# Peptides against a protein of PDB entry 3NZW, part 6

Target 1, 212 residues: chain A of PDB entry 3NZW
Amino acid sequence: TTTLAFRFQGGIIVAVDSRATAGNWVASQTVKKVIEINPFLLGTMAGGAADCQFWETWLGSQCRLHELREKERISVAAASKILSNLVYQYKGAGLSMGTMICGYTRKEGPTIYYVDSDGTRLKGDIFCVGSGQTFAYGVLDSNYKWDLSVEDALYLGKRSILAAAHRDAYSGGSVNLYHVTEDGWIYHGNHDVGELFWKVKEEEGSFNNVIG
Target 2, 222 residues: chain B of PDB entry 3NZW
Amino acid sequence: QFNPYGDNGGTILGIAGEDFAVLAGDTRNITDYSINSRYEPKVFDCGDNIVMSANGFAADGDALVKRFKNSVKWYHFDHNDKKLSINSAARNIQHLLYGKRFFPYYVHTIIAGLDEDGKGAVYSFDPVGSYEREQCRAGGAAASLIMPFLDNQVNFKNQYEPGTNGKVKKPLKYLSVEEVIKLVRDSFTSATERHIQVGDGLEILIVTKDGVRKEFYELKRD

## One batch from the design tools (peptide; made by RFdiffusion4, then SolubleMPNN)

Design b1_p8_3_s3 (from b1_p8_3, 3 letters changed)
Fold by OpenDDE base, seed 2:
Structure b1_p8_3_s3 (fold): chain B 212 residues (1-212), chain C 222 residues (1-222), chain A 8 residues (1-8)
Amino acid sequence: as target 1 above (212 residues)
Amino acid sequence: as target 2 above (222 residues)
Amino acid sequence: MLKINEPK
């Protein structure tokens, strides 16, 4: 798995691969590693597929209950804290989760929290999470600027996941791409790695370790 | 050391069509190298046009299916005989599976039916309740033999239009029920040849808007 | 059998 999220002048970019594995077996190439909690809030999934899918769906329910009770959207801080508190209660039970809670509220602006099953909860501007995270960081950190255009930011997110898919055997399938703004998240499509790789290679003159 | 799990072998396969879905399974039940039964059905009509199979440890599979059937029953009681949608069924099964997260049902679960738009739907589950909707899925002993075949023949993976220098993929299209049945039969006959835990019989449940139909085919018995 | 998104 490779997931990433970063803040920039235009909001938040979220990009994830779609491969799931069971040992050496590719279990799926089409996993949805982003949960759309509400129109302004996303969760990413790395680790145990069931753990992430179950508890982030549960989180969505808790966020909705908050809205019903408080008559306003839940903050990203509060949403991430709910999940963090939950996994902390299960500490030692064997949950495997590496998640990012990404969203926008008027109070917070665009916000990213990292939450994992060890009980770590971190607010930050840039996170890559998964077995391919270091490959993604290599590309992302090399090209990241706060002042990126939306177009360049989207490409950078997509390109970083592609790099991870290329080098990490446990990442691949496709890139799912999101842009989060004050108006909510926008889905920017599913990009098959097989097609994307050759396109990027041709356009950039990159990936020269592979002969076309 | 005590092992609470058994392995009863077998293989299951789901494929979604445009306005239908199929869920198929062999009828062999084994323990170790012994055939317990040559005809033990493992694909079930659960009502509301939902078919289900939980393949692996048969005791766990049977328990899960019974619980789901009971869930359907109580859903009707609680919601004035409302039809359980396939997506809601999938969510319910996730909760059944994840409820035993720390002592899982040792099964690969697949359900098939029609979505609320009348389109064929197949959902697959891991032992602890991760699930996704797919066009096709193989599960069980010979899943690794069948799944790549389905990738190629249902989703047309690695197929390109002739004369395009590999630049144009074979277009995706729905398969007819007849074509799907052919693929299912070829899958199981091939799997039977190469896997000792698959064979004896093939039962196919076909879900359409008109209900569930069953077909049976003999497989090799060796 | 378990599907994993391979955390590092």
Scores: peptide ipSAE 0.315, ipTM 0.845, DockQ to the pose 0.028
Fold by OpenDDE base, seed 3:
Structure b1_p8_3_s3 (fold): chain B 212 residues (1-212), chain C 222 residues (1-222), chain A 8 residues (1-8)
Amino acid sequence: as target 1 above (212 residues)
Amino acid sequence: as target 2 above (222 residues)
Amino acid sequence: MLKINEPK
């Protein structure tokens, strides 16, 4: 798995691969590793697919209850804290989760929290999470700027996941790409790695370790 | 050391068409190297045009299917006989599975039916309730033998248009029910040849807007 | 066999 999210002047970019594995077996190439919690919040999943899918869906219910009770959209801080508190209650039970909760509120602006099953909760500008995270960081850190255009930011997210898909055996399938603004998230498509790789290689002149 | 789980072998396969879905399973039930039954159906009509199979440890599979059938019944009681949609069924099954997150049902679960638009739908589950809608899925003992075949023949993986130098993929298209049945039969006959836990009989449940139809085919009995 | 999105 490789998931990433980063803040920039235009909001948040979220990009993830779609490969799931069970040992050496490729269980799926089409897993949705972004969970659309609500129109304004995204969760990413790394680790146990069921743990992430179940509890982030549950989180969506909690966020909806918050809105009903408080007549206000839940903050990213509060949403991430709900999840963090939940997984912390299960600490030691064997949950496996590496998640990012991403959203944009007027109060907070673009906001990303990292939450994992160890009980860690971190706010930050840039996170890459999964077995391919270091590969993604290599590309992302080298090209990241706050002042990226939306177009360039989307490409950078996509390109970083592609790098991880190339080097990490446990990452691949496709890139799912999201842009998050105050108006909510926008899905920017599913990009098959098999096709994307050759396109990027040709256009950039990159991936010269691979003979075409 | 006591092991609460068994492995009763078998293989199941789901394929979604445009306006139908198929869920198939062999009828062999085994323990270790011993055949317990040559005809023990493991694919079930659960009502509301939903078919289900939970393959692996048969005791767990049967328990899960029974719980789901009961869930369907209670859904009708609680919601004025509303038809349970396939996506809602999938969510319900997730909760059934994840409810035993720390002592899982030792099964690979597949359901098939029609979505709310009348399109064929197949959902697959891991033992603890992660689920995904797919065009096809193999589960059970010979899943590793069948799934790559389905990738190639249902989703046309690694197939390209002739004369395009591998630059144009074979376009995706729905398969007819006849084509799907052929693929299912070829899958199971092939799996039977190479896996001792697959054989004896093949039961196929076909879901259409008109209901569930069953077909049966003999497999090798060795 | 659990479906895993491998963490690092």
Scores: peptide ipSAE 0.311, ipTM 0.844, DockQ to the pose 0.028
Fold by OpenDDE base, seed 1:
Structure b1_p8_3_s3 (fold): chain B 212 residues (1-212), chain C 222 residues (1-222), chain A 8 residues (1-8)
Amino acid sequence: as target 1 above (212 residues)
Amino acid sequence: as target 2 above (222 residues)
Amino acid sequence: MLKINEPK
């Protein structure tokens, strides 16, 4: 798995791969690793598929309950705290989760929290999470600027996941891409790695380690 | 050290069509190298046009299916005989599976039916309740033999239009029920040849708007 | 961190 999120002048970019594995077995190439909690809040999934899917869906329910009770959307801080508190209660039980809670509220602006099953909760501007995270960081860190255009930021997110898909055997399938703004998240499509790779290679003159 | 799990072998396969879905399973039940039964059905009609199979450890599979059937029953009681949708069924099964997250059902679960738009639907589950809607899925002993075949024949993976120098993929299209049945039969006959835990009989449940139909075919009884 | 559907 490779997931990433970063803040920039235009909001938040979220990009994830779609491969699931069980050991050396490719279980799926089409996994949805982003949970759309509400129109302004996203959760990403890395680690145990069931753990992430179950608890982030549960988180969605908690966020909805908050909205109903408080007549206001939950903050990204509060949403991430709910999840963090939950996984902390299960600490030692063997949950495997690496998640980013990404969203926009008027109070907070664009916000990213990293939450994992070890009990870590971090607010930050840039996170890559998964077995391919280091590959993604290599591309992302090399090209990241706060002042990126939306177009460039989207491409950078997509490109970083592509790099990880190329090098990490446990990442691949497709890239799902999101842009989060004050108006909510916007889905920017599913990009099959098989096609995307060749396109990027041709356009950039990159991936010269592959003869094609 | 006590091992609470057994392995009863077998293989299951689900394929979704445009307006139908198929869930198939062999009827062999085995422990190690001993055939317990040559006809032990493992694909079940659970009502509300939902078919289900939980393949692996048969005791766990039976328990899970029984619990789901009971869930359907109570759903009707609690919601004025409302039909349980396939997506809701999938969510329910997730909770059944994840409820035993720390002592999982040792099974691969597949359900098949029609979605609310009348389109074929197949959902697959891991032992602890992660699930995904897919066009096809193989589970069980010979899943590793069949799944790549399904990738190629259902989703047309690695197939290209002739004369395009590999630049144009074969377009995705729905398969007819007849085509699906052929693929299922070929899958199981092939799997039977190469896997000792698969064989004896093939039971196919076909879900359409008109209900669930069953077909049976003999497999090698080796 | 791997997305693992661990068939146990």
Scores: peptide ipSAE 0.207, ipTM 0.826, DockQ to the pose 0.025; fails the geometry check
Fold by OpenDDE base, seed 4:
Structure b1_p8_3_s3 (fold): chain B 212 residues (1-212), chain C 222 residues (1-222), chain A 8 residues (1-8)
Amino acid sequence: as target 1 above (212 residues)
Amino acid sequence: as target 2 above (222 residues)
Amino acid sequence: MLKINEPK
């Protein structure tokens, strides 16, 4: 798995791969590793697929209950804290979760929290999470700047996941891409790695370790 | 050390068409190298045009299917005989599976039916309730033999339009029920040849708007 | 078989 999220002048970019594995077996190439909690809030999935899918869906329910009770959208801080508190209660039970809670509220602006099953909760501007995270960081860190255009930021997110998909055997399938703004998240498509790789290689003149 | 799980072998396969879906399974039940039964169905009509199979440890599979059937029953009681949609069924099954997260049902679960738009739907589950909707999925003992075949023949993976130098993929299209049945039969006959836990009989449940139809074919009895 | 999105 490779997931990433970063803040920039235009909001938040979220990009993830779609491969799931069971040992050496590719279980799926089409996993949705972004959970759309609400129109303004996203959760990413790394680790146990069931743990992430189940509890982030549960988180969505908790966020909805908050909205109903408080007549206000939940903050990214509060949403991430709910999840963090939950996994902390299960500490030692064997949950496997590495997640980013990404969203936009008027109060907070664009916000990213990293939450994992070890009990860690971090607010930050840039996170890559998963077995391919270091590959993604290599591309992301080398090209990141706050003043990226939306187009360039989207491409950078997509390109970083592609790099990870190329080098990490446990990442691949496709890139799912999101842009989060004050108006909510926007889905920017599913990009099959098989096609994207060759396109990027041709346009950039990159990936010269592969002949084709 | 005591192992609470068994492995009863077998293989299951789901494929979604445009306005239909199929869920197939062999009828062999084994323990280790001994055939317990040559005809033990593992694909079930659960009502509301939903077919289900939970393949692996048969005791767990039967328990899960029974619980789901009961869930369907109570859904009707609680919601004025409302039809359970396939997506809602999938969510319910996730909760059944994840409810035993720390002592899982040792099964690979697949359900098939029609979505609310009348399109064929297949959902697959891991033992603890991770699920996704797919066009096709193989599960069980010979899943590793069949799934790559389905990638190629259902989703046309690694197929390209002739004369395009591999630049244009073969376009995706729905398969007819006849084509799907052919693929299912070829999958299971092939799997039977290479896997000792697969064989004896093939039962195919076909879901359409008109209901569930069942077909049976003999497999090698080796 | 557990589906895993490999963490790091």
Scores: peptide ipSAE 0.321, ipTM 0.838, DockQ to the pose 0.028

Design b1_p8_3_s4 (from b1_p8_3, 3 letters changed)
Fold by OpenDDE base, seed 3:
Structure b1_p8_3_s4 (fold): chain B 212 residues (1-212), chain C 222 residues (1-222), chain A 8 residues (1-8)
Amino acid sequence: as target 1 above (212 residues)
Amino acid sequence: as target 2 above (222 residues)
Amino acid sequence: MLKIKEPK
């Protein structure tokens, strides 16, 4: 798995691959590793597929309950804390989760929290999470600027996941791409890695380690 | 050391069509190298036009199916006989599976039916409740033999239009029920040849808007 | 066999 999220002048970019594995077996190439919690809040999934899917769906329910009770959208801080508190209660039980809670509230602005099953909760501007995270960081860190245009930021997110899909055997399938703004998240499509790779290679003149 | 799990072998396969879905399974039940039964059905009509199979450890599979059937019953009680949708069924099954997260049902679960738009739907589950809607899925002993075949023949993976230098993929299209049944039969006959835990009989449940029908085919009995 | 979205 490779997931990433970063803040920039235009909001938040979220990009993830879609491969699931069981050992050496490719279980799926079409897994949804982003949960759309509400129109302004996303969760990413790395680790145990069931753990992430179950508890982030549960988180969605908790966020909805918050809205019903408080007549206000839940903050990204509070949403991430709910998840963090939950996984911490299961600490030692064997949950495997590496998640990012990404959203936009009027109070917080664009916000990203990293939450994992070790009990770590971090706020930050840039996170890559998964077995391919270091590959994604290599591309992302090299090209990241706060002042990226939306177009360039979307491309950078997509390109970083592509790099990880190329080098990490446990990442691949497709890139799912999101842009989060004050008006909510926008889905920017599913990009098959097989097609995307050749397109990027041709347009950039990159991936010269591959002949074809 | 006591091992609470067994492995009863077998293989299951789901394929979604445009306005139908199929869920198929062999009828062989084994323990180690011994055939317990040559006809032990493992694909079930659960009502509300939902068919289900949980393949692996049969005791766990049967328990899970029974629990789900009971869930369907209670859903009707609680919601004025409302039909349980396939997506809601999938969510329910996730909770059944994840409820035993720390002592899992040792099964690969597949359900098939029609979505709320009348389109064929197949959902597959891992042992602890991760689930995904797919066009096709093989589970069980010979899943590794069948799934690549389905990738190629249902989703047309690695197929390209002739004369395009591999630049144009074969377009996705729905398969007819006849085509799907052919693929299912070919899958199981092939798997039977190469896997000792697959054979004896093939039972196919076909879900359409008109309900569930069942077909049976003999497989090799060796 | 559990499906994994392989964490690092």
Scores: peptide ipSAE 0.239, ipTM 0.837, DockQ to the pose 0.028
Fold by OpenDDE base, seed 4:
Structure b1_p8_3_s4 (fold): chain B 212 residues (1-212), chain C 222 residues (1-222), chain A 8 residues (1-8)
Amino acid sequence: as target 1 above (212 residues)
Amino acid sequence: as target 2 above (222 residues)
Amino acid sequence: MLKIKEPK
């Protein structure tokens, strides 16, 4: 798995691959590793598929309950804290989760929290999470600027996941891409790695380790 | 050491069509190298046009299916006989599976039916309840033999339009029920040849708007 | 066999 999220002048970019594995077996190439919690809040998934899918869906329910009770959307801080508290309660039980809670509230602005099953909760501007995270960081860190245009930021997110998909055997399938703004998240499509790779290679003149 | 799980072998396969879905399974039940039964159905009509199979440890599979059937029953009781949609069924099954997260049902679960738009739907689950909707899925002993075949023949993976120098993929299209049945039969006959835990019989449940139809085919009884 | 997204 490779997931990433970063803040920039235009909001948040979230990009993830779609491969799931069971050992050496590719279990799926089409896994949705972003959970749309609400129109303004996303959760990313790395680790155990069931753990992430179940608890982030549960988180969505908790967030909805918050809205119903408080008549206000939950903050990214609070949403991430709910998840963090939950996984902390299960500490030692064997949950495997590496998640990012990404969203926008008027109070917080664009916000990213990293939450994992070890109980770590971090607020930050840039996170890559998963077995391919270092590959993604290699591209992302090299090209990241706060002042990126939305277009460039989207491409950078996509491109970083592509790099990870290329080098990490446990990442691949497709890139799912999101842009989070004050108006909520916008889905920017599913990009098959097989097609995307060749396109990027041709356009950039990159990936010269592969002969076309 | 005591192992609470068994492995009863077998293989299951789901394929979604445009307006139908198929869920198939062999009827062999084994323990180790001993055939317990040559005809033990593992694909079930659960009502509401939902077909389900939980393949692996048969005791767990049966338990899960029974629980789901019961869930359907209670859903009707609680919601004025409302039909359980396939997506809701999938969510419910996730909860059934994840409810035993720390002592899982040792099964690969596939359900098949029609979505709310009348399109074929196949959902697959891991033992602890991760699930996704897919066009096709093989589960069980010979899943590793069949799934790549399905990738190629259902999803047309690695197939290209002739004359395009591999630049244009073969377009995705729905398969007819006849084509799907052919693929299923070829899958299981092939799997039977290469896997000792697969054989004896093939039961195919076809879900359409008109209900569930069953077909049976003999497999090698080796 | 669990589906994993292979966290690092």
Scores: peptide ipSAE 0.248, ipTM 0.829, DockQ to the pose 0.028
Fold by OpenDDE base, seed 1:
Structure b1_p8_3_s4 (fold): chain B 212 residues (1-212), chain C 222 residues (1-222), chain A 8 residues (1-8)
Amino acid sequence: as target 1 above (212 residues)
Amino acid sequence: as target 2 above (222 residues)
Amino acid sequence: MLKIKEPK
């Protein structure tokens, strides 16, 4: 898995791959590793598929309950804290989760929290999470600027996941891309790695380690 | 050390069409190399036009299917005989599976039916309740033999339009029920040749708007 | 052995 999220002048970019594995077996190439909690809040998945899928869906329910009770959308801080508290209660039980909670509230602005099954909860501007995270960081860190245009930011997110898909055997399939603004998240499509790779290679003159 | 799990072998396969879905399974039940039964069905009609199979450890599979059937029953009681949708069924099964997250059902689960738009639907589950809607999925002993075949023949992976120098992929299209049945039969016939835990008989459940139909075919009995 | 899906 490779997931990433970063803040920039235009909001938040979230990009993820779609491969799931069971050991050396490719279990799926089409996993949805972004959970749309509400129109303004996203969760990402890395680690155990069932753990992430189950508990982030549960988180969605908790966020909805908050909205119903308080007549206001839950903050990103509070949403991430709910998840963090939950996984902390299961600490030692064997949950495997590496998640990012990304969203926008008027109170907080664009916000990203990292939450994992070790009990870590971090607020930050840039996170890459998964077995391919180091590959993604290599591209992302090299090209990141706060002042990126939306177009450039979207491309950078997509490109970083592509790099990870290329080098990490546990990442691949496609890139799912999101842009989060004050108006909510916008889905920017599913990009098959098989096609995207060649397109990027041609346009950039990159990936010269591959003949084609 | 006590091992609570067994392995009863077998293989299951689901394929979704445009307005139908199929879920197929062999009828062999085995322990190690000993055939327990040559006809032990493992694909079930659960009502509400939902078919289900949980392949692996048969005791766990049977338990899971029974629990789901019971869930369907209570759903009707609690919601004025409302039909359980396939997506809701999938969510329910996730909860059944994840409820035993720390002592899992030792099974690969597939359900098939029609979505609320009348389109074929196949959902597959890992042992602890991760699920995904897919066009096709193989599970069980010979899944590793069949799934790549399905990738190629259902989703047309690695196929390109002739004369395009590999630049244009073969377009995705729905398969007819006849085509799907052929693929299922070829899959199981081939799997039977190469896997000792697959054989004896093939039972296919076909779900359409008109209900569930069953077909049976003989497989090798070696 | 049945394996769980682990998108690493």
Scores: peptide ipSAE 0.287, ipTM 0.823, DockQ to the pose 0.022; fails the geometry check
Fold by OpenDDE base, seed 5:
Structure b1_p8_3_s4 (fold): chain B 212 residues (1-212), chain C 222 residues (1-222), chain A 8 residues (1-8)
Amino acid sequence: as target 1 above (212 residues)
Amino acid sequence: as target 2 above (222 residues)
Amino acid sequence: MLKIKEPK
């Protein structure tokens, strides 16, 4: 798995691959590793597929209950804290989760929290999470600037996942791409790695370790 | 250390069509190298046009199916005989599976039916309740033999239009019931040849708007 | 048997 999220002048970019594995077996190439919690809030999934899917769906329910009770959308801080508190209660039980809670509220602006099953909760501007995270960081850190255009930021997110898909055997399938703004998240499509790789190689003159 | 799990072998396969879905399973039940039964059905009509199979450790599979059937029953009691949708069934099964997260059902679960738009639907589950809607899925002993075949023949992976220099993929299209049945039969006959835990009989449940139809075919009894 | 979205 490779997931990433970063803040920039235009909001948040979220990009993830879609491969799931069971050991050396590719279980699926079409897994959704982003949960759309509400129109303004996303969760990413790395680790145990069931743990992430179950508890992030549960988180969605908690966020909805918050909205009903408080007559206001839940903050990114509060949503991430709910999940963090939950996984911390299971500390030592064997949950495997590496997640980013990404969203926008008027109170917070664009916000990213990293939450994992070890009980770590971090607010930050840039996170890559998964077995391919270092490959993604290599591309992302080399090209990241706060002042990126939306177009360049979207491409950078997509390109970083592609790099990880290329080098990490546990990442691949496709890139799912999101842009989060004050108006909510926007889905920017599913990009099959098999096609995207050759397109990027041709346009950039990159990936010269592979002969076309 | 005590091992609470057994392995009863077998294989299951689901394929979604445009307005139908198929869930198939062999009827062999085995322990190690001993055939317990040559006809032990493992694909079930659960009502509300939902078919289900949980393949692996048969005791766990049977328990899970019984719990789901009971869930359907109570759903009708609690919601004025409302039909349980396939997506709701999938969510319910996730909770059944994840409820035993720390002592899992040792099974691969597949359900098939029609979605609310009348389109074929197949959902597959891991042992602890991760689930995904897919066009096709193989589960059980010979899943690793069948799934690549389905990738190629249902989803047309690695197929390109002739004369396009590999630039145009074979377009995705729904398969007819007849085509799907052929693929299912070929899958199981092939799997039977290469896996000792697959064989004896093939039971196919076909879900359409008109209900569930069953077909049976003999497999090698070796 | 468990599906994993491999963490680092």
Scores: peptide ipSAE 0.268, ipTM 0.833, DockQ to the pose 0.028

